# Peptides against a protein of PDB entry 3OGK: the designs that were tried, part 37

Target 1, 307 residues: chain A of PDB entry 3OGK
Amino acid sequence: ATPDRLSRRFPNLRSLKLKGKPRAAMFNLIPENWGGYVTPWVTEISNNLRQLKSVHFRRMIVSDLDLDRLAKARADDLETLKLDKCSGFTTDGLLSIVTHCRKIKTLLMEESSFSEKDGKWLHELAQHNTSLEVLNFYMTEFAKISPKDLETIARNCRSLVSVKVGDFEILELVGFFKAAANLEEFCGGSLNEDIGMPEKYMNLVFPRKLCRLGLSYMGPNEMPILFPFAAQIRKLDLLYALLETEDHCTLIQKCPNLEVLETRNVIGDRGLEVLAQYCKQLKRLRIERGADEQGMEDEEGLVSQRG

## One batch from the design tools (peptide; aimed at target 1 F27 L239 Y240 E288)

Design b1_p18_4_s3 (made by RFdiffusion4, then SolubleMPNN; from b1_p18_4, 9 letters changed)
Fold by OpenDDE base, seed 1:
Structure b1_p18_4_s3 (fold): chain B 307 residues (1-307), chain A 18 residues (1-18)
Amino acid sequence: as target 1 above (307 residues)
Amino acid sequence: MSIFELREESIRARLKAA
């Protein structure tokens, strides 16, 4: 479908989701003219889709100019922007979005690639937004944003329920967790093992309503920080956890209310057996093949057809 | 290289250091 045909057919469209071509090949192998540019769609949104409040671009090329045009066209009417696995923009584009769309509720850049110029976009969001419910820049590389701005967002956005971040040191997020009283979901961060301070994370206090969790680089030494609230966990993202098969078994046994599990093949058949035994409410299981498993000769870390 | 691939490499590196 072309943008112009869409607007003519659905002038009162409130939600738009566009999907680019599947990344079957590396992004660099896709011809530039694959039709993955959002530009013609943003033009159409700006001109003719005046009721649009939710935009989701998946695997598309998005420029700063596109974001700026979208931001100015929709302004405070834009409630949701998802740049899902997109590329082509910088943090200037994000700055434009948060500057003009001050009532945005959902902002997602998960797995997007971009050029980072500064952390102003998050600061601007922190200073002016009180409506945010979902913030997701999971699997991104922001080095210039401040955890203090994230804390400010948590303090000011009382409806904030889901936050997914990049590789913030978890200890830098203590203030954020304290402020985010209604947070139900957290993914990302960075747990860094310190041989000299094995209990450096034991005093972490998580939001009381937290039930969907994915801590990056969580190892067996850090895993016990989840035990006090493991029974309330409904979703676990262990894709980037540093847990072996036995660690999975230990954790899963403590999560009887688990509904969604995402993990690597390291869970093994044993982990799947434990999962079946203890997690009777499980609705979705995702198992990915991890690169770390290629080097482990240990057969225990493999899911077979038996599991 | 995707961000996912970069994380997998990071995971592998950390596992080797442990």
Scores: peptide ipSAE 0.045, ipTM 0.726, DockQ to the pose 0.154
OpenDDE base, seeds 2, 3, 4, 5: peptide ipSAE 0.030, 0.037, 0.036, 0.039; ipTM 0.702, 0.712, 0.713, 0.719; seed 2 fails the geometry check

Design b1_p18_4_s4 (made by RFdiffusion4, then SolubleMPNN; from b1_p18_4, 9 letters changed)
Fold by OpenDDE base, seed 3:
Structure b1_p18_4_s4 (fold): chain B 307 residues (1-307), chain A 18 residues (1-18)
Amino acid sequence: as target 1 above (307 residues)
Amino acid sequence: MSRFELRKMSIEAELKAA
């Protein structure tokens, strides 16, 4: 469909999702030239889609100018912006969005590639937004944003229920977790093993309503931090956990209310058997193929047709 | 960092710990 045809047929469109060209399965590298440009669509949104509240771009090229135009055109009417696996923008574009769209509820840039100029966008969001429900920059590399701004967002946004972040040291997010009283979902962070201080994460306090979780680089030594609320967990993202088959079994047994599991083939047939035995409410299972097949001598870490 | 890159890092970290 062309932008102009869409607006003519649906002048009162509230939600738009655009998908660019799929990434070539063989090259997991994001070529800069992959995806369509959002510019024609942003132009159409600005001119003719005055009721649009939700925009989702997937695998598209998005410039700072596109974001600026979108931000100014929709302003406080924009409730959702998802830059899903997009490229071509900088943090200046994000700054424009959060500056002009002060009532935004969902901001996602998961797996997007961008140039980071500064952390001002998150600071601006922290200073002026009270409506945020979902913040997701999972699988991104922000080095210039402050955990303190994330804490401020948690304090000011009472409806904040889902936050997915990059490689923040988890201990730097203690203040955030304390402030995020209504948080139900958290993914990302970084758990860093310290041989000299093996229990450095044991006193970590999670939000009371947390039930969807994915801690990056969580190993078997850190896994026990989940045990006090494991029965409350409904979704686990273990794609980036450092858990072996037996560790999976241990954790799964403690999560009887698990509904969604995302993991790697390291779970093995054994892990799947344990999952079937203990997780009777499971609705979705995603198993990704890992490169770990070549290096792990553990024959049990493979999912066969039996599992 | 792409999902693939993060996954690769995770796997590499696991292999080093093993």
Scores: peptide ipSAE 0.025, ipTM 0.527, DockQ to the pose 0.163
OpenDDE base, seeds 1, 2, 4, 5: peptide ipSAE 0.024, 0.022, 0.020, 0.020; ipTM 0.558, 0.547, 0.547, 0.557

Design b1_p18_5 (made by RFdiffusion4)
Pose (drawn by RFdiffusion4):
Structure b1_p18_5 (pose): chain A 307 residues (1-307), chain P 18 residues (1-18)
Amino acid sequence: as target 1 above (307 residues)
Amino acid sequence: SRWEMREEMREATLRFLS
């Protein structure tokens, strides 16, 4: 339908969610220029959806111009913006929205592709934003943003509940973790072990409510930092973990309250067996496919009828 | 990188379905 039709039928929308490209686009089957331009919708938002406080774009083309318009038109009213698997914008667009939308509660860019010119958008949030509840750039290449800015955000945003990040060294986020007192969910970061520091981590202060998490590149040697509070973990994202079938069993075994598990097929039939009696409350399971080229990551990394 | 791993996952899914 045309944007005109949407605003005529529902002039007082508070929340809007638009999807663009077919689902096949998540698998590199759809041309990049196929469509899903968000622009006519932003123009319609400017003129006729004057009550809109939340926008979620999914698999759509979003430009800097379009986000500059959205930020100016909705300003302090924009409580939530989700750029979900979108493309076509840059850090200029992010900066525009974080400077004009001073009261953003939830900002999300998971799996989006954009050009990164600088890191001022994150710094702008750190300097002025107090209201942020959820910040999410989970699956994203950011090389110019400072972990100091993220820590500062945690110090200023009492209601920060959920943060998902890129390839920050976990050690650089120690300050962030101490400051994020109310943090219930963390995903991302980078666990980089060096033989030099056998106990490079073991001294992580995780927020005492963290129960939904996934540490990227987590190996067997760093896995134990989860054991002190594994009884509390309700959601686990081992999708980007570097741990073998055996290690999965040992960790899954310690999470009796786990309700959501996402992992690669390395979990193996053996891991599913473990999951079968320790985690009776499990509600959602997703076994993605792993490295399928040179053996199934190990000789147990195949799930079957047994599992 | 995680993007490389994610591309590999997608290729593996398509290969499995085919």

Design b1_p18_5_s1 (made by RFdiffusion4, then SolubleMPNN; from b1_p18_5, 10 letters changed)
Fold by OpenDDE base, seed 5:
Structure b1_p18_5_s1 (fold): chain B 307 residues (1-307), chain A 18 residues (1-18)
Amino acid sequence: as target 1 above (307 residues)
Amino acid sequence: SIFERREQMVRAELRARA
C-alpha cells in the first residue's frame, strides 16, 4: 500500500505497522521505489493520520529527520514507537522522539542498528517520562547510556512492566530492579563470571512480579539467583545463557509454570524430556540451532528431530 | 554485529565447558 492510499482509506488509523522486508507473500505491499525508507510514511502520518498513536517500523530505513518529523507531528499523542530491526538513525533521532513524545508508553529499538552519539536520549526519557510501560533496546549496542537513568525511569514510570536492555552489567541494575516495583519482564543485562567472587550476584534482588526473564550470559554459577522465584517464571529466554544440558534440566524442574521457553540445542533430548515432565503449561518452545553443536562432545546435548 | 558477538561468546563458553 502507498501512504496516500492509506490515509485516504483510513483517516482514523490508530496503529500502523510497516515491514521493509516482507515475506514473499507480502512483497507486493511495498512500493519498489521506496527501498524500505519510512520517509514517505512519516510524511503521510504528519499530514493526514492525526489519530495515529502507534507506529511500528520493522526492517525499515529510518533517518534522524524521519524521527524528528514523526516526533513533532505526533508529540504526546504517540504512545508506541517500535523501531524493530531498523537502521539509518542515530541517538539524536531517539532524543527527538523522547523529547517531543513525553507520554510515550512503548519505545522499542530491538536489534536496530544506529550510530550512538551520546546517552542523552535515555537521560531525557528519565527526566520527563512518567508513562512508559515498555522499554526495549535489546540486542543493541549502547555504551554511553547510564544505568542510573534506567533507575530513574523505573522510579518515575509506575506502569513500567517490561524492560529489555543491552549488555549492562547486572550489578549496575540493582537500583533499577529495586525501583521497578511492577516489572514483569526483564531481558538482557550481562552476567560476568568472576572466579574470585563466585557469589557476587547472589544478593541480587529482582522485582517481585518478575515472571518473564532472559539474562544474558547466565551460567550455572549464577543460575541459582533465579531459584527463589523460579516457580513464578512463565517465560524464560536462555538463548544467550551459558547453560549445559544438565543446567537446563535443573532450572526447568524449578519452573513448573513455564509457558514460553527459548533456548539452544544444548537443551538436548534430555532437557526436552524434563521440560515435558515438569512444565505442563508450556505453550511455546523455541530451539535455536547454533554452531555450538559442533563443539559439544555430549551427545545428549543435541535435540533430535523426534523431540 | 551484536548478534555475532553474542553468538561467539556463547559458543566459546559452551565449548570451554564441554
Scores: peptide ipSAE 0.384, ipTM 0.894, DockQ to the pose 0.154
OpenDDE base, seeds 1, 2, 3, 4: peptide ipSAE 0.386, 0.337, 0.371, 0.382; ipTM 0.898, 0.881, 0.891, 0.895; seed 1 fails the geometry check

Design b1_p18_5_s2 (made by RFdiffusion4, then SolubleMPNN; from b1_p18_5, 10 letters changed)
Fold by OpenDDE base, seed 2:
Structure b1_p18_5_s2 (fold): chain B 307 residues (1-307), chain A 18 residues (1-18)
Amino acid sequence: as target 1 above (307 residues)
Amino acid sequence: SIFERREESIRAELRARA
């Protein structure tokens, strides 16, 4: 399909999802020019798609100029922008989006590659947005953004229900969790083991409605922080957790209301048996082969045809 | 990349536990 054909057929289009070049493996190196260019689509959106409020680019090349044009063309009518596994932009492009689209509800940059110039985009979002419901920059590297801005967003956006972040130290997000009273989903962060302070995370207070969770680098020593609300958990992302088969069994037994599980082969046949026994509401199971598992000869950490 | 770093971290932790 071409942009001009789409606009002529559907001039009142409200939602658009575009997919660029397919990616075979999720964890492959992202080259700078691996997707299709969004430029002709942004031009068409700006000129002819006057009712468009939701844009989803997947695996595409997006420049700062493209983002600036989109931002100015749609302004406060833009409710959703998803840059899903995109590349080619900088934080200047993100700044343009949040500056001009002050009523944006969903902002996603998950697994996108970009050049980081500063943290102004998140600061601007914190200062002016009160509509945000979903913020997702999972699997990204923002080193210049402030946890304080994330806290401000939580305080000002009372409908904020889902937040996925990069490698923030979890203890830096205490203020965020306190402010995010309606948060249902959190993924990312960083749990850092400290042999000298094994209980440094035990006093973490999570939002009361939290039921979808994925904590990066969570090991068996940190896992007990979930136990007080484990029965409330409906979705677990354990892809980047540091849990062995036995740890999976321990956690799964405490999550009888689990509906979605994403994990690695380390769950093993034993973990799958425990899952079947204790999680009767399970709807989706995703098991990935991690790079770490290619060399592991441990039979217990493998899912066979029996799992 | 963030993916490589995460995979390396997980691999290192698994090796340390073995």
Scores: peptide ipSAE 0.011, ipTM 0.468, DockQ to the pose 0.110
OpenDDE base, seeds 1, 3, 4, 5: peptide ipSAE 0.010, 0.010, 0.011, 0.010; ipTM 0.491, 0.483, 0.479, 0.483

Design b1_p18_5_s3 (made by RFdiffusion4, then SolubleMPNN; from b1_p18_5, 10 letters changed)
Fold by OpenDDE base, seed 3:
Structure b1_p18_5_s3 (fold): chain B 307 residues (1-307), chain A 18 residues (1-18)
Amino acid sequence: as target 1 above (307 residues)
Amino acid sequence: STFELREESIRAALRAAA
């Protein structure tokens, strides 16, 4: 329906999710102007949806002006903003959101494309937010944000349970992990192999409640850092891990409580056999297929494509 | 391409792979 029809029918709407056109190709290969604009919806939210506290835009074009209008219209009533695979904004738009929506609990910009001007948005969030539960800028490229701000967020937001980040060096997140006492989920970071210091990650201390995990660029040399708590892992994101088939087998065997696995075709039939043998609690399996990887033949009728 | 299997589909796929 149109925004105006929605507001007339549901003036007390609290949650809105908008989905743009599905993307069949990699995000970086799709023009930024592909998709719907959120502007008409933001206008309607500002004028007529006065109880809206949760907004999820998926594959939409979002401008800084849209974000600014949304931020000012909802202010501390906005609890959730998800910019899921969106484009068209800069970090100025994010700054507006965190400046005006100081009670925000969920902020997501996973796989969004944006222009990075500075790291002020994360700093502002760190300085003024104590409500944050979920922070997710997974599969994004921030170069100007500070891991110290992330640590501050962890210290100040006692309900912080899920954090997904870009390519932070994992060692820079030591303070964050120490502060994030209630963290259950972490994805992202960057593990960088150092031939001169093969053990550089071995002393990494993870939050005690961590059970959903995806470390980017984790290879077989770094994988052992998970072994002490592998039994409590419920979800693994291995899409960006540097694990071969045998490495998958090794890790999966150590995760008997695994419920969700996301990986690449490299898992192969062997990995699936191991998965079936050791992971009896498995509820969801996502496999990304690469053209250069050998793997299982999935039953087409039972497989859902996400992209 | 990305594929997602849910519980029933996972069981079927694992049976087929075995």
Scores: peptide ipSAE 0.036, ipTM 0.492, DockQ to the pose 0.050
OpenDDE base, seeds 1, 2, 4, 5: peptide ipSAE 0.032, 0.031, 0.031, 0.029; ipTM 0.530, 0.503, 0.505, 0.494; seed 1 fails the geometry check

Design b1_p18_5_s4 (made by RFdiffusion4, then SolubleMPNN; from b1_p18_5, 12 letters changed)
Fold by OpenDDE base, seed 5:
Structure b1_p18_5_s4 (fold): chain B 307 residues (1-307), chain A 18 residues (1-18)
Amino acid sequence: as target 1 above (307 residues)
Amino acid sequence: SLKELREQSIRAELEAAA
């Protein structure tokens, strides 16, 4: 499909999702000239799709100019922007989006690759937005943004229900969690084990409604922080947890209301048995072969039967 | 970083599929 054909056929389009290059492009296995640029689409949006409120770009090349044009064209009418596994932009582009689209409800940059110039975009978002419901920069590398801005967003955005972040130290997010009273989902962060301080995270207080969770680098020593509300957990992302088979069994047993589990082969057949026994409401199960599991001879940590 | 880990995971998947 071409942008002009889309606009002609659907001039009143409210939501647009575009998919670009396949996953292999992330490793430069596909030429850049594959046609994954959003530019022609942004032009069409600006000119002919005046009712568009939701934009989702997946695996596309997005420039700062593209973002600036989109921001100015849609302004406060833009409710959703998802830059899903995109590349080519900088934080200046993000700044333009949050500056002009002050009523944005969903902002996603998950797994996007960009050049970070500063943390102004998050600061601007914190200063002016009160509408945000979903913020997702999971699996990104922001080093110049402030956890305090995230806290401010939580305080100001009463409808904030889902937040996914990069490698923030979890302890820096204490204020955020306290402010995010309606938060239901949190993914990311960084748990850093301190052998000399095993209770480092034990006093961490999570939002009361939290039920979808994925804490990065969570090991068996940190896992107990979930126990007080484990029965409330409905979705658990353990892809980047540091849990062994036995740890999985322990945690799963404490999550009887689990509906979605994402984990690695380390769960093993034993973990799957425990899952079947204790998690009767399970709806979705995703098991990935972890990169770190290459050559693991631990039979317990292997899934022999695939559903 | 998580991003790097994800990329490694994807690479592993691609290699396994090859």
Scores: peptide ipSAE 0.197, ipTM 0.768, DockQ to the pose 0.602
OpenDDE base, seeds 1, 2, 3, 4: peptide ipSAE 0.129, 0.148, 0.142, 0.175; ipTM 0.735, 0.738, 0.735, 0.759

Design b1_p18_6 (made by RFdiffusion4)
Pose (drawn by RFdiffusion4):
Structure b1_p18_6 (pose): chain A 307 residues (1-307), chain P 18 residues (1-18)
Amino acid sequence: as target 1 above (307 residues)
Amino acid sequence: VVFEPTAATKERYEKMFE
């Protein structure tokens, strides 16, 4: 339908969610220029959806121009913006929205592709934003943003509940973790072990409510930092973990309250067996495919009728 | 049971296991 039709039928929308490209685009089957331009919708938002407080774009083309317009038109009213698997914008667009939308509660860019010119957008949030509840740049290449800015955001945003990040060194986020007193969910970061520091981590202060998490590149040697509070973990994201079938069993075994598990097929039939009696409350399970070129990551990394 | 990863996830797996 045309944007005109949407605003005529529902002039007082508070929340809007638009999907663009077919699902196939998540698998590199759809041309990049196929469509899903968000611009006519932003123009319609400017003129006729004067009550909109939340926008979620999924698999759509979003430009800097269209985010500059959205930020100016909705300003302090924009409580939530989700750029979900979108493309076509840069850090200029991010900066525009974080400077004009001073009361953003939830900002999300998971799996989006954009050009990164600088890190001022994150710094701008750190300097002025107090209301942020959820910040999410989970599956994203950011090389110019400072972990100091993220820590500062945690110090200023009393209601921060959920943050998902890129390839920050976990050690650089120690300050962030101490400051994020109300943090219930963390995903991302980078666990980089060096032989030089056998106990490079073991001294992580995780927020005492963290119960939904996934640490990227987590190996067997760092896995134990989860044991002190594994009884509390309700959601686990081992999708980007570097741990073998045996290690999965050991960790899954310690999470009797786990309700959501996402993992690669390395979990193996053996891991599913463990999951079968320790985690009776399990509600959602997703087993993605792993490295399927040179053996199934190990000789148990196949799931079958047994599992 | 085993789901195919998204293109972005597949690319990251390739980097992880290089």

Design b1_p18_6_s1 (made by RFdiffusion4, then SolubleMPNN; from b1_p18_6, 9 letters changed)
Fold by OpenDDE base, seed 4:
Structure b1_p18_6_s1 (fold): chain B 307 residues (1-307), chain A 18 residues (1-18)
Amino acid sequence: as target 1 above (307 residues)
Amino acid sequence: MVLEPTALERERLKKMYS
């Protein structure tokens, strides 16, 4: 479909999702005339899609100019922006979005590649937004943003229910978790094992409504921090957890209400058996092949036709 | 369902085991 055809057919469109080519094709092989640029769509949105409140770009090329145009065109009418695995923009583009779209409810840039100039975009979001429900910059590389701004967002956005972040030290997010009283989903962060302080995370307090969780680099020593609320967990992202098969079994047994599990092949047939035994409400299971498969010939860490 | 990780995910996984 072309942008002009879309607007003619659906002038009152409220939600738009565009998908570009697979990421493998995007590695410096995208011609300038490739249809993966959002520019024509942003132009069409600005001119003809005046009721559009939700925009989802997946694997698209997005420039700062595109974001600026979109931001100014939709302003407070923009409720959702998802830059899903996109590239081509900088944090200036994000700044424009949060500056002009002060009532944005969902801001996603998960797995997007961008140039980070500063942390102003998150600061601006923290200073002016009270509407945010979903913030997701999971699998991104932000080094200049402040955990304090995230805390401010949590304090000011009473409807904030889902937050996915990069590799913040989890202890830097204590204030965030305390402020995020209605948070249901959290992914990311970084758990860093300290041999000298084995209990450094034991006093970590999570939001009371938290039920969808994925802590990066969570090992067996940190896993017990989940036990007090494991029964309320509905979704687990263990893709980047440092758990072995037995650790998976231990955790899964404590999550009888688990509906969604994402993990690596390390769960093994044994873990799948435990999953089947204890998680009767499981709806989705995602198993990815991890780097751990190359070195561990232990048959227990492989999912076979038996699991 | 077994899925292949994205390039970024693979990189992250490699970092975990490096």
Scores: peptide ipSAE 0.030, ipTM 0.661, DockQ to the pose 0.558
OpenDDE base, seeds 1, 2, 3, 5: peptide ipSAE 0.024, 0.023, 0.022, 0.030; ipTM 0.631, 0.614, 0.612, 0.624

Design b1_p18_6_s2 (made by RFdiffusion4, then SolubleMPNN; from b1_p18_6, 8 letters changed)
Fold by OpenDDE base, seed 1:
Structure b1_p18_6_s2 (fold): chain B 307 residues (1-307), chain A 18 residues (1-18)
Amino acid sequence: as target 1 above (307 residues)
Amino acid sequence: MVLEPTALERERLEKMYA
């Protein structure tokens, strides 16, 4: 489909999702002529799609100019922007979005590749937005943003229900968790093992409504921080957890209301048996091959056809 | 069930075990 054809057929379109071509094995080997640029679509949105409030770009090339044009064209009418696995922009483009779209409810940059210039975009969002419901920059590398701005967002956005972040030290997010009273979903962060302080995370207080969780680098020593609310957990992302098969079994047994599990083959057939026994409400299971499996001689950490 | 991670996910996994 072409942008002009879309606007002619659906001038009152409220939501648009565009998918680029599947990523080739190597990110850098995508042919330049694959048609994955958002520019023609942003032009059409700006000119002809005046009721558009939700935009989702998946695996597309997005420039700062594209984001700036989109931001100015839709302004406070833009409620959702998802840059899902996109590339080609910098934090200047994000700054333009949050500056002009002050009533944005969903902002996603998950797995996008970009150049980070500064943390101004998150600061601007913190200073002026009170509408945010979903913030997702999971699987991104922001080094210049402040956890204090995230806390401010949580304080000001009472409808904030889902936040996914990069590799923030989880202790830097204590203020955020205290402020995010209505948060239901959290993914990301970074749990860093300290042999000298094995209980450094034991005082971490999570939002009371938290039920969808994915803590990066969570090991067996940190896992007990989930036990007080494990019964209310409905979704677990353990893809980047440092849990062995037995640790999976321990945690799964404590999550009888689990509906979605994402993990690696390390769960093993044993973990799947435990999952089947204790998690009767399970709706979705995602198992990926991890790098740890290539070196593990332990057969217990593999999912076979029996599982 | 998804059995294979994306390239970026693989990179994260490699970093996790490095």
Scores: peptide ipSAE 0.140, ipTM 0.738, DockQ to the pose 0.563
OpenDDE base, seeds 2, 3, 4, 5: peptide ipSAE 0.260, 0.062, 0.072, 0.129; ipTM 0.794, 0.687, 0.705, 0.668; seed 2 fails the geometry check

Design b1_p18_6_s3 (made by RFdiffusion4, then SolubleMPNN; from b1_p18_6, 9 letters changed)
Fold by OpenDDE base, seed 2:
Structure b1_p18_6_s3 (fold): chain B 307 residues (1-307), chain A 18 residues (1-18)
Amino acid sequence: as target 1 above (307 residues)
Amino acid sequence: MVLEPTALEEERLKKMYA
């Protein structure tokens, strides 16, 4: 459907999700009339969709001007913005969103590609928002944002339940975790091994309600930090964990209430057997391939057709 | 259709298997 047809048919639309081309095709010469640009949709939203509170763009080209127009048009009525695998904007566009949409509850930029000018957008969000429930910039490259602003957001947004971030050093997020009393889901960060300080993460305290977790670069030495609350874990993202087959078995045995597991082929048939034995509430299983099959010397870490 | 990993995903994968 065209934007104009949508607004005429559904003038009271509250939620819109648009899907563009796969990312591989986004950087090729896209004709102006191709549905990959959000501009015509933003124009229609601004003019004719006055009840729209949720917008989800997936794999679309989004400019700062598009974000500015959307922000000003919806203002505090915008509750959800998801820029899912989008491109074409800068942090100025994000700044416009958080400046004008002060009641936003969900802000997602997961896997989006953008130009980072500064960290003002996160600071502005921290200073003025008290409504945020979900913040997700997982798999993004923000180098100019402050973990202190995340802490401020956690303190001010009492309904904050899900936060996914890039490669923040986990120890820089201690204040954030202490403030995020109602946090149920955390994904991202960075666990960095230090040979001179092998137990630097052992005293890390997580929010009491945390049950969905994905820590980047978690190895077997860091894995024990999960053991005190492993029984309450319902979702694990191990896609970027540094765990071998035996490590998977160890962790899985401690997570009897696991409902969702995302991991790599390194779990192997053995890990799947352990999973079946100990995780009777499992609902979803995602297994991805490792990047370098040549580097996985462990033949036992392959999932066969029998598993 | 297996989508090519993003640049960031590639970087993360390199860190995992380094």
Scores: peptide ipSAE 0.262, ipTM 0.794, DockQ to the pose 0.318
OpenDDE base, seeds 1, 3, 4, 5: peptide ipSAE 0.250, 0.110, 0.239, 0.235; ipTM 0.790, 0.731, 0.784, 0.786

